# Peptides against a protein of PDB entry 6NYY: the designs that were tried, part 89

Target 1, 212 residues: chain A of PDB entry 6NYY
Amino acid sequence: KHFEQAIERVIGGLEKKTQVLQPEEKKTVAYHEAGHAVAGWYLEHADPLLKVSIIPRGKGLGYAQYLPKEQYLYTKEQLLDRMCMTLGGRVSEEIFFGRITTGAQDDLRKVTQSAYAQIVQFGMNEKVGQISFDLPRQGDMVLEKPYSEATARLIDDEVRILINDAYKRTVALLTEKKADVEKVALLLLEKEVLDKNDMVELLGPRPFAEKS
Target 2, 212 residues: chain A of PDB entry 6NYY as posed
Amino acid sequence: KHFEQAIERVIGGLEKKTQVLQPEEKKTVAYHQAGHAVAGWYLEHADPLLKVSIIPRGKGLGYAQYLPKEQYLYTKEQLLDRMCMTLGGRVSEEIFFGRITTGAQDDLRKVTQSAYAQIVQFGMNEKVGQISFDLPRQGDMVLEKPYSEATARLIDDEVRILINDAYKRTVALLTEKKADVEKVALLLLEKEVLDKNDMVELLGPRPFAEKS

## One batch from the design tools (peptide; made by RFdiffusion4, then SolubleMPNN)

Design b2_p19_3_s4 (from b2_p19_3, 11 letters changed)
Fold by OpenDDE base, seed 1:
Structure b2_p19_3_s4 (fold): chain B 212 residues (1-212), chain A 19 residues (1-19)
Amino acid sequence: as target 1 above (212 residues)
Amino acid sequence: STIEELHKQSQSSRIGELE
């Protein structure tokens, strides 16, 4: 309990019990987090959910915590499933509300970074090829890109394709599991915090064996 | 490293932080 609370403080900051979200915003947060939770539950290579909360902490309106395995090598399939899990919130908003919010900004940043890394650092794109360039860090002088403008356009196009493929995969998954997303969202609105046990009670055991 | 960043990013998601 104390260790979990310490991790929660590091990840989420202090609970802002004083910020009362409007009911509609709280509903949006619940369905967004439910999208992450359900996507992570049914994607083989996604990290298992530890905790999901719709209690505002720090600057966040809600959060999901995962238990990543210490991993030094990622496959393309693993990175795709992680992208899908990260898109789960945005996709849930689209499916349930027919609108998207700014809530997915951090998720989209992560997905964008992952997609660029896959294409320009890990050589995982067939069109761009077996190349590896350092991504410019924020604040590095705009050094001339070690590739042509045509290659830059190709990279941008392939990043968009990769993200769109992940998005479509997530839409298909959460559409299939729409009832499960609804169940998780409703339970979040009731309990505000769910753990792995709540997910097992609600959805049954995760269909993937925990690789011990 | 990019791998460390990817690992860190996968540990949590946060909604509503306008960075």
Scores: peptide ipSAE 0.247, ipTM 0.837, DockQ to the pose 0.651; fails the geometry check
Fold by OpenDDE base, seed 4:
Structure b2_p19_3_s4 (fold): chain B 212 residues (1-212), chain A 19 residues (1-19)
Amino acid sequence: as target 1 above (212 residues)
Amino acid sequence: STIEELHKQSQSSRIGELE
């Protein structure tokens, strides 16, 4: 209990008990987090869910916590599933509410960064090719891009394609699992916090063998 | 697993960074 709370404070920040979400906002958060949770549950290369919460912490309104695999090498497939999991909140909002919120800003940033890294750092795009450029760090003088404007446009296009593909994959998944997203969201609204065991009770065992 | 107990590098997805 104390250890979990300490970890939660480190990861999520201090619980802002003072932030009372309106019921509709709380509902949006629940479905958003349920989207992440369910996407992570049914994506093979997603990290295992540890906890999902709709209790506001730090600057976040909710969070899903995952246990990352201790790995140094990531495949393109793994990165795609991670992108899909990250998009799960936004996609859930779209499926259930027909609207999008600002809640996915951090998720979209992460997805965008991942997509650019895959294309320009990891050489994972066939059209761009086996290239690796350092992404400009914040504050680095805009040194001349080591590639042409044509290559820049190609990169931008392929980034959009990759993100859109991840988005479509996530839409397909969460549409298929819509009832599961609903179950998780409703239980979140009741319990505010779910763990892996709650997810197993709701959804059954995760279909992918967890490496012990 | 001991790794689950150690909660080491948990990634959190966060919704709604309040400005």
Scores: peptide ipSAE 0.035, ipTM 0.670, DockQ to the pose 0.335
Fold by OpenDDE base, seed 5:
Structure b2_p19_3_s4 (fold): chain B 212 residues (1-212), chain A 19 residues (1-19)
Amino acid sequence: as target 1 above (212 residues)
Amino acid sequence: STIEELHKQSQSSRIGELE
């Protein structure tokens, strides 16, 4: 218990018990987090969910915690599933509310970074080819790009294609699992915090064997 | 490394910023 609380404080910050979300905002957070949780549950290469919470902590309105595998090599398929899981919140909002919110800003940042890394650093795009460039680190003066403006445009186009493909895949998945997303969201609104055991009770065992 | 960053990003998701 104390160790889990310490990890929660590091990841989420201090609980802001004083900030009461409006009921509609709390509902949006619950469905957003349910989207992440369900996408992660049914994507083979997604990291296992440890905990999901709609209790505001630090600056966040809600959060999900995952147990990433100690993995040093990622396949293209693994990175795609991770992108889909990360898009799960935004997609859930679209499916259930017919509108999107600013809540997915951090998710979209992560997806964008992953997509650029796949294309520019890992050489995982056939059109761009087997190239690897260092991405400018935050704070480095964007020196001259080691590639042409034509290549820059190609990279930008292929990044959009990759993200859109991940988005469409996530829409298809969460549309198929729409009832499960709703079950998780409703349970979140009741309990505010769910763990892996709650997910197993609600959805059944995760269909993918936990690679020990 | 980019791999380390990807790994860190997968540990948690956060919704919204409380202004």
Scores: peptide ipSAE 0.282, ipTM 0.850, DockQ to the pose 0.716
Fold by OpenDDE base, seed 2:
Structure b2_p19_3_s4 (fold): chain B 212 residues (1-212), chain A 19 residues (1-19)
Amino acid sequence: as target 1 above (212 residues)
Amino acid sequence: STIEELHKQSQSSRIGELE
């Protein structure tokens, strides 16, 4: 309990019990987090869900916590599943509400960073090829790109394609699992916090063996 | 490193900003 609370504090910050979300906003948060949770549950290479919460903490309205594997090498497939899991919240909002919110800003940032890294740093795109460039760090002088403007446009196009493919994959998954997303969202609205055991009780065991 | 960043990103998702 103390260890979990310490992790929660580091990741989410302090619980803001005093902030009352409007019921519709709380519903949006619940379905958003349920999207992440269910996507992570049914994606082979997604990190296992530890906890999901719709209790506002620090700057966040809700959060999902994952147990990352000690992994130093990532495959393209693993990165794709992670992108899909990260898009799960936005996709859930689209499926259930027919609208998108600003709630996915951090998720989209992560997905964008991952996509650029895959194409520009890891050489995982066939059109761009086996290249690796350092991405400008925040605050570094925009060094002259070691590639042409045409290559820059190609990179941007392929990043968009990759993200869209991940998005479509996530839409397909969460549409198939729509009932499960709703079950998780409704239970979140009741309990506000779910752990792995709650997910097992609700959805059954995760279909992928946890690589210990 | 980018890998370290990817690892950190996988630890949690956050919805929205509490102003």
Scores: peptide ipSAE 0.261, ipTM 0.846, DockQ to the pose 0.718

Design b2_p19_4_s1 (from b2_p19_4, 6 letters changed)
Fold by OpenDDE base, seed 5:
Structure b2_p19_4_s1 (fold): chain B 212 residues (1-212), chain A 19 residues (1-19)
Amino acid sequence: as target 1 above (212 residues)
Amino acid sequence: MLPYSNSNLVLVSDDELAE
């Protein structure tokens, strides 16, 4: 318990017990996190969920903890499932509330970064081709792009296509599993924190073997 | 491997919204 709390503090920051969310905001957080949790549960290549919480920590209103697989190589399919899991919160909000919030900002950032990396670093897009360019790191002077404006436009278009495909896949999944998202969200509102065992009790065992 | 945490919902400060 103490060790887990210490890890949580290092990773998630200090619990801001002082931030009282309005009931409607708390509900939004619960469904958002439930979307992530359920998407991760039913996506083969998503990392196994360890914990999901709607207790605010640091700047986060909710969070999920995952156990990463010990892998160095990622397939295009694996990266897609990770994108879908990351979009799960936004998609859940859309499905249940018919509106989107600013809560998915960090998720969208991650998805955007992943999409660009797949296309311009990993050569995973057929139209752009087998290329690999270093993305400017935060703080690097935006050096001249090593490709033409036409290529830049192509990259932008293909990034949008990839993200939209991931989004649609996530919508389809969470629509199919809408009842499960509801169950998780409601239980989160009651317990505020769920672990893997809670998820198993609620949804049944994860259909994918945890590849250790 | 150490667990990682994703903060999936982030507080946006009023100052960040005004930018």
Scores: peptide ipSAE 0.204, ipTM 0.703, DockQ to the pose 0.063
Fold by OpenDDE base, seed 3:
Order: sequence, then C-alpha cells, then structure tokens
Structure b2_p19_4_s1 (fold): chain B 212 residues (1-212), chain A 19 residues (1-19)
Amino acid sequence: as target 1 above (212 residues)
Amino acid sequence: MLPYSNSNLVLVSDDELAE
C-alpha cells in the first residue's frame, strides 16, 4: 500500500482530494478514461494497461497508465495504434454523450504532434515522401520552413488524413466494444481506480500475448 | 477552474516501477 501510494505520488502528483468533480463531470471522465483503457486493451500494438483512474491528480482529471515496451524502433502500425489509443477518450465521449469536451485537448495535441512527426520527421507518408525535417520546438522562431508553401499545404492535408484515419479506426473499434467501454466506465464510477487484474476480470485476458 | 486536461496517458517507465 505504501509503495503503490509512493509510485502514484511520483507519477501522478499529489491526489488533490479537494477537487470534487460534479457527478456529470465524473461520469464524463469515467467514460473518457474507459475509452482509452478499452482501446489499449484491444489494439495489438498498444502498450499494456497498468492502471486506470478517475481520481484527479495534478493537472489531470483522470488517467490511464501504460507500461511501455523497451524499444528503439517504432513501426507505422505501432504509431497508428498509439494514436488510436490516445483518441480513445474523445471517441468514447462522442459515442456515449454525442458531445465532445475540452478534456481531450492534451490528447489531440499529442496526436497532432505524432502525426506531424510521422510525416515530416520519419518519412512515413507516401505523398509527402522520404523527407525528414526538424519540427520547430515551442519557442523557436522558425524563420524559414525548409519546404515550399505547396509542400506545407500537402503536409497539413496529410496530417489531417492520418488523424482522421486513426479517429475512424478508433470509432470502429470502440463501437464494436461499446459494451466493454460501458462496463469499464461503470466500474470506474464505483471503484475510481482499476488495475490490470480488474480489467482481466471484467473483459477477460488481453487478446494479445505480452511480448516480453 | 479545474484544469480539464486529462493527462489520459501516463507512460510508466521501468525505472519508475523499480522505485
């Protein structure tokens, strides 16, 4: 108990026990986090889920914790599944509530950054081609883009296509697994924190063997 | 105003689990 609390404090910051979410907000967070958890559970290249919580910590209202595999090389398929997992919260909100919230802002930022990196840094887009440019860091005055305005437009279009493809894939997955998302969300509302064992009991074993 | 930024994905490194 003390060890788990120490890890949680280091990773998530101090539990702000003082932040009482309204019941509707807590419900939104539960379904949002359930979307992440279920997407990660059923995506082959997603990292294994360790914990999912709707207890506010630091700047977050909820979180899903994953154990990344030690790897130096990432495939396009792995990056896509990570994007889908990251979109799981937004997609869950859309499926269950028919509305979207500002809660996915950080997720969308991460997805956007990943999409640009895939296209501009890793050369993973066929239309843009085998190019690699440094993305401007926050605060760097990017004086000159190393590519034309036409290329910039192409990059922007292909980023949108990639994100939309990931979004559609996530919608398809979570629609298929809608009952599982609801089970996880409801259990989160009861327990506030779920671990891997809770997920196994609820959904069965993850269908993908953990490649050690 | 409660920051709505759900830090939805916290990657736990092996080093963080070993502490």
Scores: peptide ipSAE 0.046, ipTM 0.590, DockQ to the pose 0.197
Fold by OpenDDE base, seed 1:
Structure b2_p19_4_s1 (fold): chain B 212 residues (1-212), chain A 19 residues (1-19)
Amino acid sequence: as target 1 above (212 residues)
Amino acid sequence: MLPYSNSNLVLVSDDELAE
């Protein structure tokens, strides 16, 4: 209990009991977080879900907590599933509400960063090829790019393709599992916090063997 | 390995929307 609370404080900050979300906003948050949770549940290479919450903490309106595997090497497939899990919230909003909100901004940033890293750092794109260069950090003077403007355009195009592919994959998954997303969202609206056991009760055991 | 949390819904401050 104390360890979990300490982790929650470090990761999520203090619960802001004072932020009263409107019912419609809270519903949006619930479905958004349910999208993340369900995507992570049914994606083989996604990190196991520990907890999902729609209780606002810090600047976040909701969150999902995962236990990462201790690994130093990531495959392209693993990175794709992580991207899909990260897009789960946005996709859920689209499926259930037919609209998108600003709530996915941080998710989109993470997905964008991952996509660029895959293409320009890890050499995982066939069109761009086996290249690796450092992405400019925020505030670094972007000196001359070590590649042509044509290559820059190619990179941008391939990043968009990769993100769109991840998005489409997530749409397909959460559409198939739409009823599960709704179950999780409704239970979140009731309990505000779900753990792994709640997910097992709702969805059954995760279909992937937890690699110890 | 420490659990990580993805805070998925960030309140965009009014100042960030005005950019």
Scores: peptide ipSAE 0.209, ipTM 0.706, DockQ to the pose 0.070; fails the geometry check
Fold by OpenDDE base, seed 2:
Structure b2_p19_4_s1 (fold): chain B 212 residues (1-212), chain A 19 residues (1-19)
Amino acid sequence: as target 1 above (212 residues)
Amino acid sequence: MLPYSNSNLVLVSDDELAE
């Protein structure tokens, strides 16, 4: 328990127990996190869920913890599933509330970064081709792009396509699993924190063998 | 390998909303 709490502090920051979310906001957080959890549960290449919480920590209103695989090489399929899992919160909000919130900003940032990396660093897009260049880090002087404006537009278009495809995939998945998302969300509202065992009790065993 | 957490639903400060 102490060790887990220490890890949680390092990863998630200090619990902001003082931030009382409005009931509607807490509901939004629960469904958002449930979306991530369920997406990860039913995506083959998603990292196994360890914990999902709607207790605010640091700047986050909720979080999901995963056990990463010791992996250095990622396939396009793995990156797609990770994108879908990351979009799970936003998609859940859309499905259940018919609205989107600012809560997915970090998720969208991560998805955007992943999409650009796939296209311009990993050469995973057929239209753009096998190119690789470093993305400017936040704060780095934007050096002249080593490609034309036409190529820049192509990259932007293909990034959007990739993200939209991931989004649609996630919508399809969570629509199919809508009842599961609701079960997780409702239990989150009750317990605030769920672990893998809770997920198994709710959803059954994860359909993909954990390659530990 | 240490577990990682993805923080979701980041509190957006009023200052960040204004940008």
Scores: peptide ipSAE 0.194, ipTM 0.701, DockQ to the pose 0.065

Design b2_p19_4_s2 (from b2_p19_4, 6 letters changed)
Fold by OpenDDE base, seed 5:
Structure b2_p19_4_s2 (fold): chain B 212 residues (1-212), chain A 19 residues (1-19)
Amino acid sequence: as target 1 above (212 residues)
Amino acid sequence: MLPYSNSNLVLVSDKELAE
C-alpha cells in the first residue's frame, strides 16, 4: 500500500482532496476513464491496465495506469492501438453524452504527437514516404522546415487521415463494447478506483495474453 | 518497467480558457 501510494504520488501527483467535482462532472470523468479502460482492454497492442481512477490528482481529474511492455520497437499496428486507447475517453464522451469536453486535451496532444512522429520520423506513411525528420522539440528555435510547403501540406493531410482513422476505429470498438463501458463507468462511480482484478471480475479476463 | 500514468482528463483553469 505505501509503496503503491508513493509510486502514485510520483507519477500522478498529490491527490487534490479539495477539488469537489459536481456530480455531472464526476459522471463525465467516470465515463471518460471507462472509455480508456475498455479500449485498452480490447485492443491487442494496448498496454495492460493496472489501475483506473476518478480521484483527482495533480492537474488530472482522472487517470489510468498501465504496465508498459519492455519493447524498443513498435509496429504501425501497435502505435494505432495505442492511439485508439488514448482516444477512448473522448469517444466515450461522444457515445454516452453526445457532447465533447476539454477533458481530452492531453489525450489529443499525445495522439497528435504520435501521428506526426509516425509520418515524419518513422516513415510509416506511404504517401509521405520513407523519410525521417527531427520534430522541433519544445524550446527549439523553429528552424526552417527541411521540406517544402507542399510536403508540409501533405504531412498535415496524412496526419488528419491517420487520427481520423484511429478515431473511427475507436468509435466502432466502444460502440460494440458500449455495455462494458457503462459497467466500468458505474463501478467507477461507486468505488472511484478500479484495479486489474476489478476489471477481470466485471469484463472477464483480458482476451490478450500479457506478453511480458 | 515502471508503471506509467496517463492523466486522461485534465483540469483547465479559468485563465487557460480565457487565453
Scores: peptide ipSAE 0.174, ipTM 0.687, DockQ to the pose 0.063
Fold by OpenDDE base, seed 3:
Structure b2_p19_4_s2 (fold): chain B 212 residues (1-212), chain A 19 residues (1-19)
Amino acid sequence: as target 1 above (212 residues)
Amino acid sequence: MLPYSNSNLVLVSDKELAE
């Protein structure tokens, strides 16, 4: 118990025991995190789920924790599945509530950053081509883009297409697995924290063998 | 600032992807 709490404090920050969420907000958090968890469970190239929690910690109201593999090279397919997993919370909110919240802001930021990186740094888009430019860092006044305004518009369009494709893929997945998302969300509302074993008991073993 | 602008529903990984 003490060791697990120490790890949780290091990873998630201090438990905000004083932060009492309203029941409807707690429900939203549970379904949001269930969306992340289930998306990660059924996406081949997603990292293995370690823990999912609806206990507020640090800046988070809830979280899904994954164990990334030591990997130096990422495929386009892996990056797409990671985008889908990251969108899982937003998609779950839409499927179950028909409304979206501000809770996905960090997720959307991560997805946006990944999409731009894939297109302008990794050359993974056929229309933009085999190019690699440095993205402006937050706070760097990039005075001049190394590409034309036409290329800038193309990049922006292709970023939106990539994100929308990831979103649609996530919608399809979580719609298919809607009952599983609900099971996870309901169990989260009961237990507040689930581990990998809880997920295996609830959903069965992850359908993808953990490649060692 | 909108409520929860600094309170995110987050996906947490042990390592940030070099993305």
Scores: peptide ipSAE 0.069, ipTM 0.575, DockQ to the pose 0.185; fails the geometry check
Fold by OpenDDE base, seed 1:
Structure b2_p19_4_s2 (fold): chain B 212 residues (1-212), chain A 19 residues (1-19)
Amino acid sequence: as target 1 above (212 residues)
Amino acid sequence: MLPYSNSNLVLVSDKELAE
């Protein structure tokens, strides 16, 4: 208990009891987090869910906590499933509300960073090819790109394609599992915090063996 | 390995929306 609380404090900060979300906002958060949770549940290479919460902490309105596997190497398939899991919140909002919110900004940033890294650092795109260069950090003087403007356009196009493919995959998954997303969202609205056991009770065992 | 949390809903400040 103390260790979990310590991890929650380090990761999520202090619970802001003072941020009262409007009921509609809280509903949006619940479905958003449910999207992440369900996507992670049914994606083989997603990290196992430990906890999902719609209690605001710090600047976050909700969060999902995962236990990462200790690994140094990631496959393209693993990175794709992580992207899909990260897009789960945005996709859930689209499916249930027919609208998108600013809530997915951090998710989209992470997905964008991952997509660029896959293409320009890991050489995982056939059109761009087996290239690897460092992405400029925020604040670094963007010196001349080591590639042509045509290559820059190609990279941007392929990043968009990769993100769109991940998005479509997530839409297909969460559409298939729409009832499960709703179950999780409704239970979140009641309990505010769900753990792995709650998810197992609600959805059944995760269909992928946890390779410890 | 330490659990990681993805805070998926970030309150975008009015200032950040205006940028």
Scores: peptide ipSAE 0.194, ipTM 0.698, DockQ to the pose 0.070; fails the geometry check
Fold by OpenDDE base, seed 2:
Structure b2_p19_4_s2 (fold): chain B 212 residues (1-212), chain A 19 residues (1-19)
Amino acid sequence: as target 1 above (212 residues)
Amino acid sequence: MLPYSNSNLVLVSDKELAE
């Protein structure tokens, strides 16, 4: 218990028990996190879910904890599923509330970074081709891009396409699994924290074998 | 290997929204 709490503190930061969310905000968080959880549950290449929480920690209002795979190489398919899982919160908000919130900003940043990395670092886009350029780190002076403005526009377009495709995939998935998202969200509102066993009880076993 | 958490629904401050 103490060790797990220590790990949670390192990963999630300090629990902000003093942050009282309004009931509507808490509901939004629950459905957002449920979206991530369900997307991850039904995406083959998503990391196995360990825990979902709507207890605010650090800057996050909720979080999902996953068991990372020890891998250094990622396929395009794996990266896509990860993008979809990351979009799950935003998509859930759209499906259930017909609105989007600023809460998904970090998710969108992650998705955007992943998309750019796939296209300009990993050479995973056929139109852009097999190029690899280092993305500027946050705060680094953006030196002149080693490609033309036309190429930059192409990259931007292909990034949008990739993100939109991931978004559409996530919408389709969570629309199909809408009832599951709701079940998870409602249970989150009750328990505030769910583990893998709770998810199994609620949704059944994950369709994909956990690659140990 | 230590599990990682994905923080979701980041509380965006008014200051951060203005940037």
Scores: peptide ipSAE 0.025, ipTM 0.590, DockQ to the pose 0.066

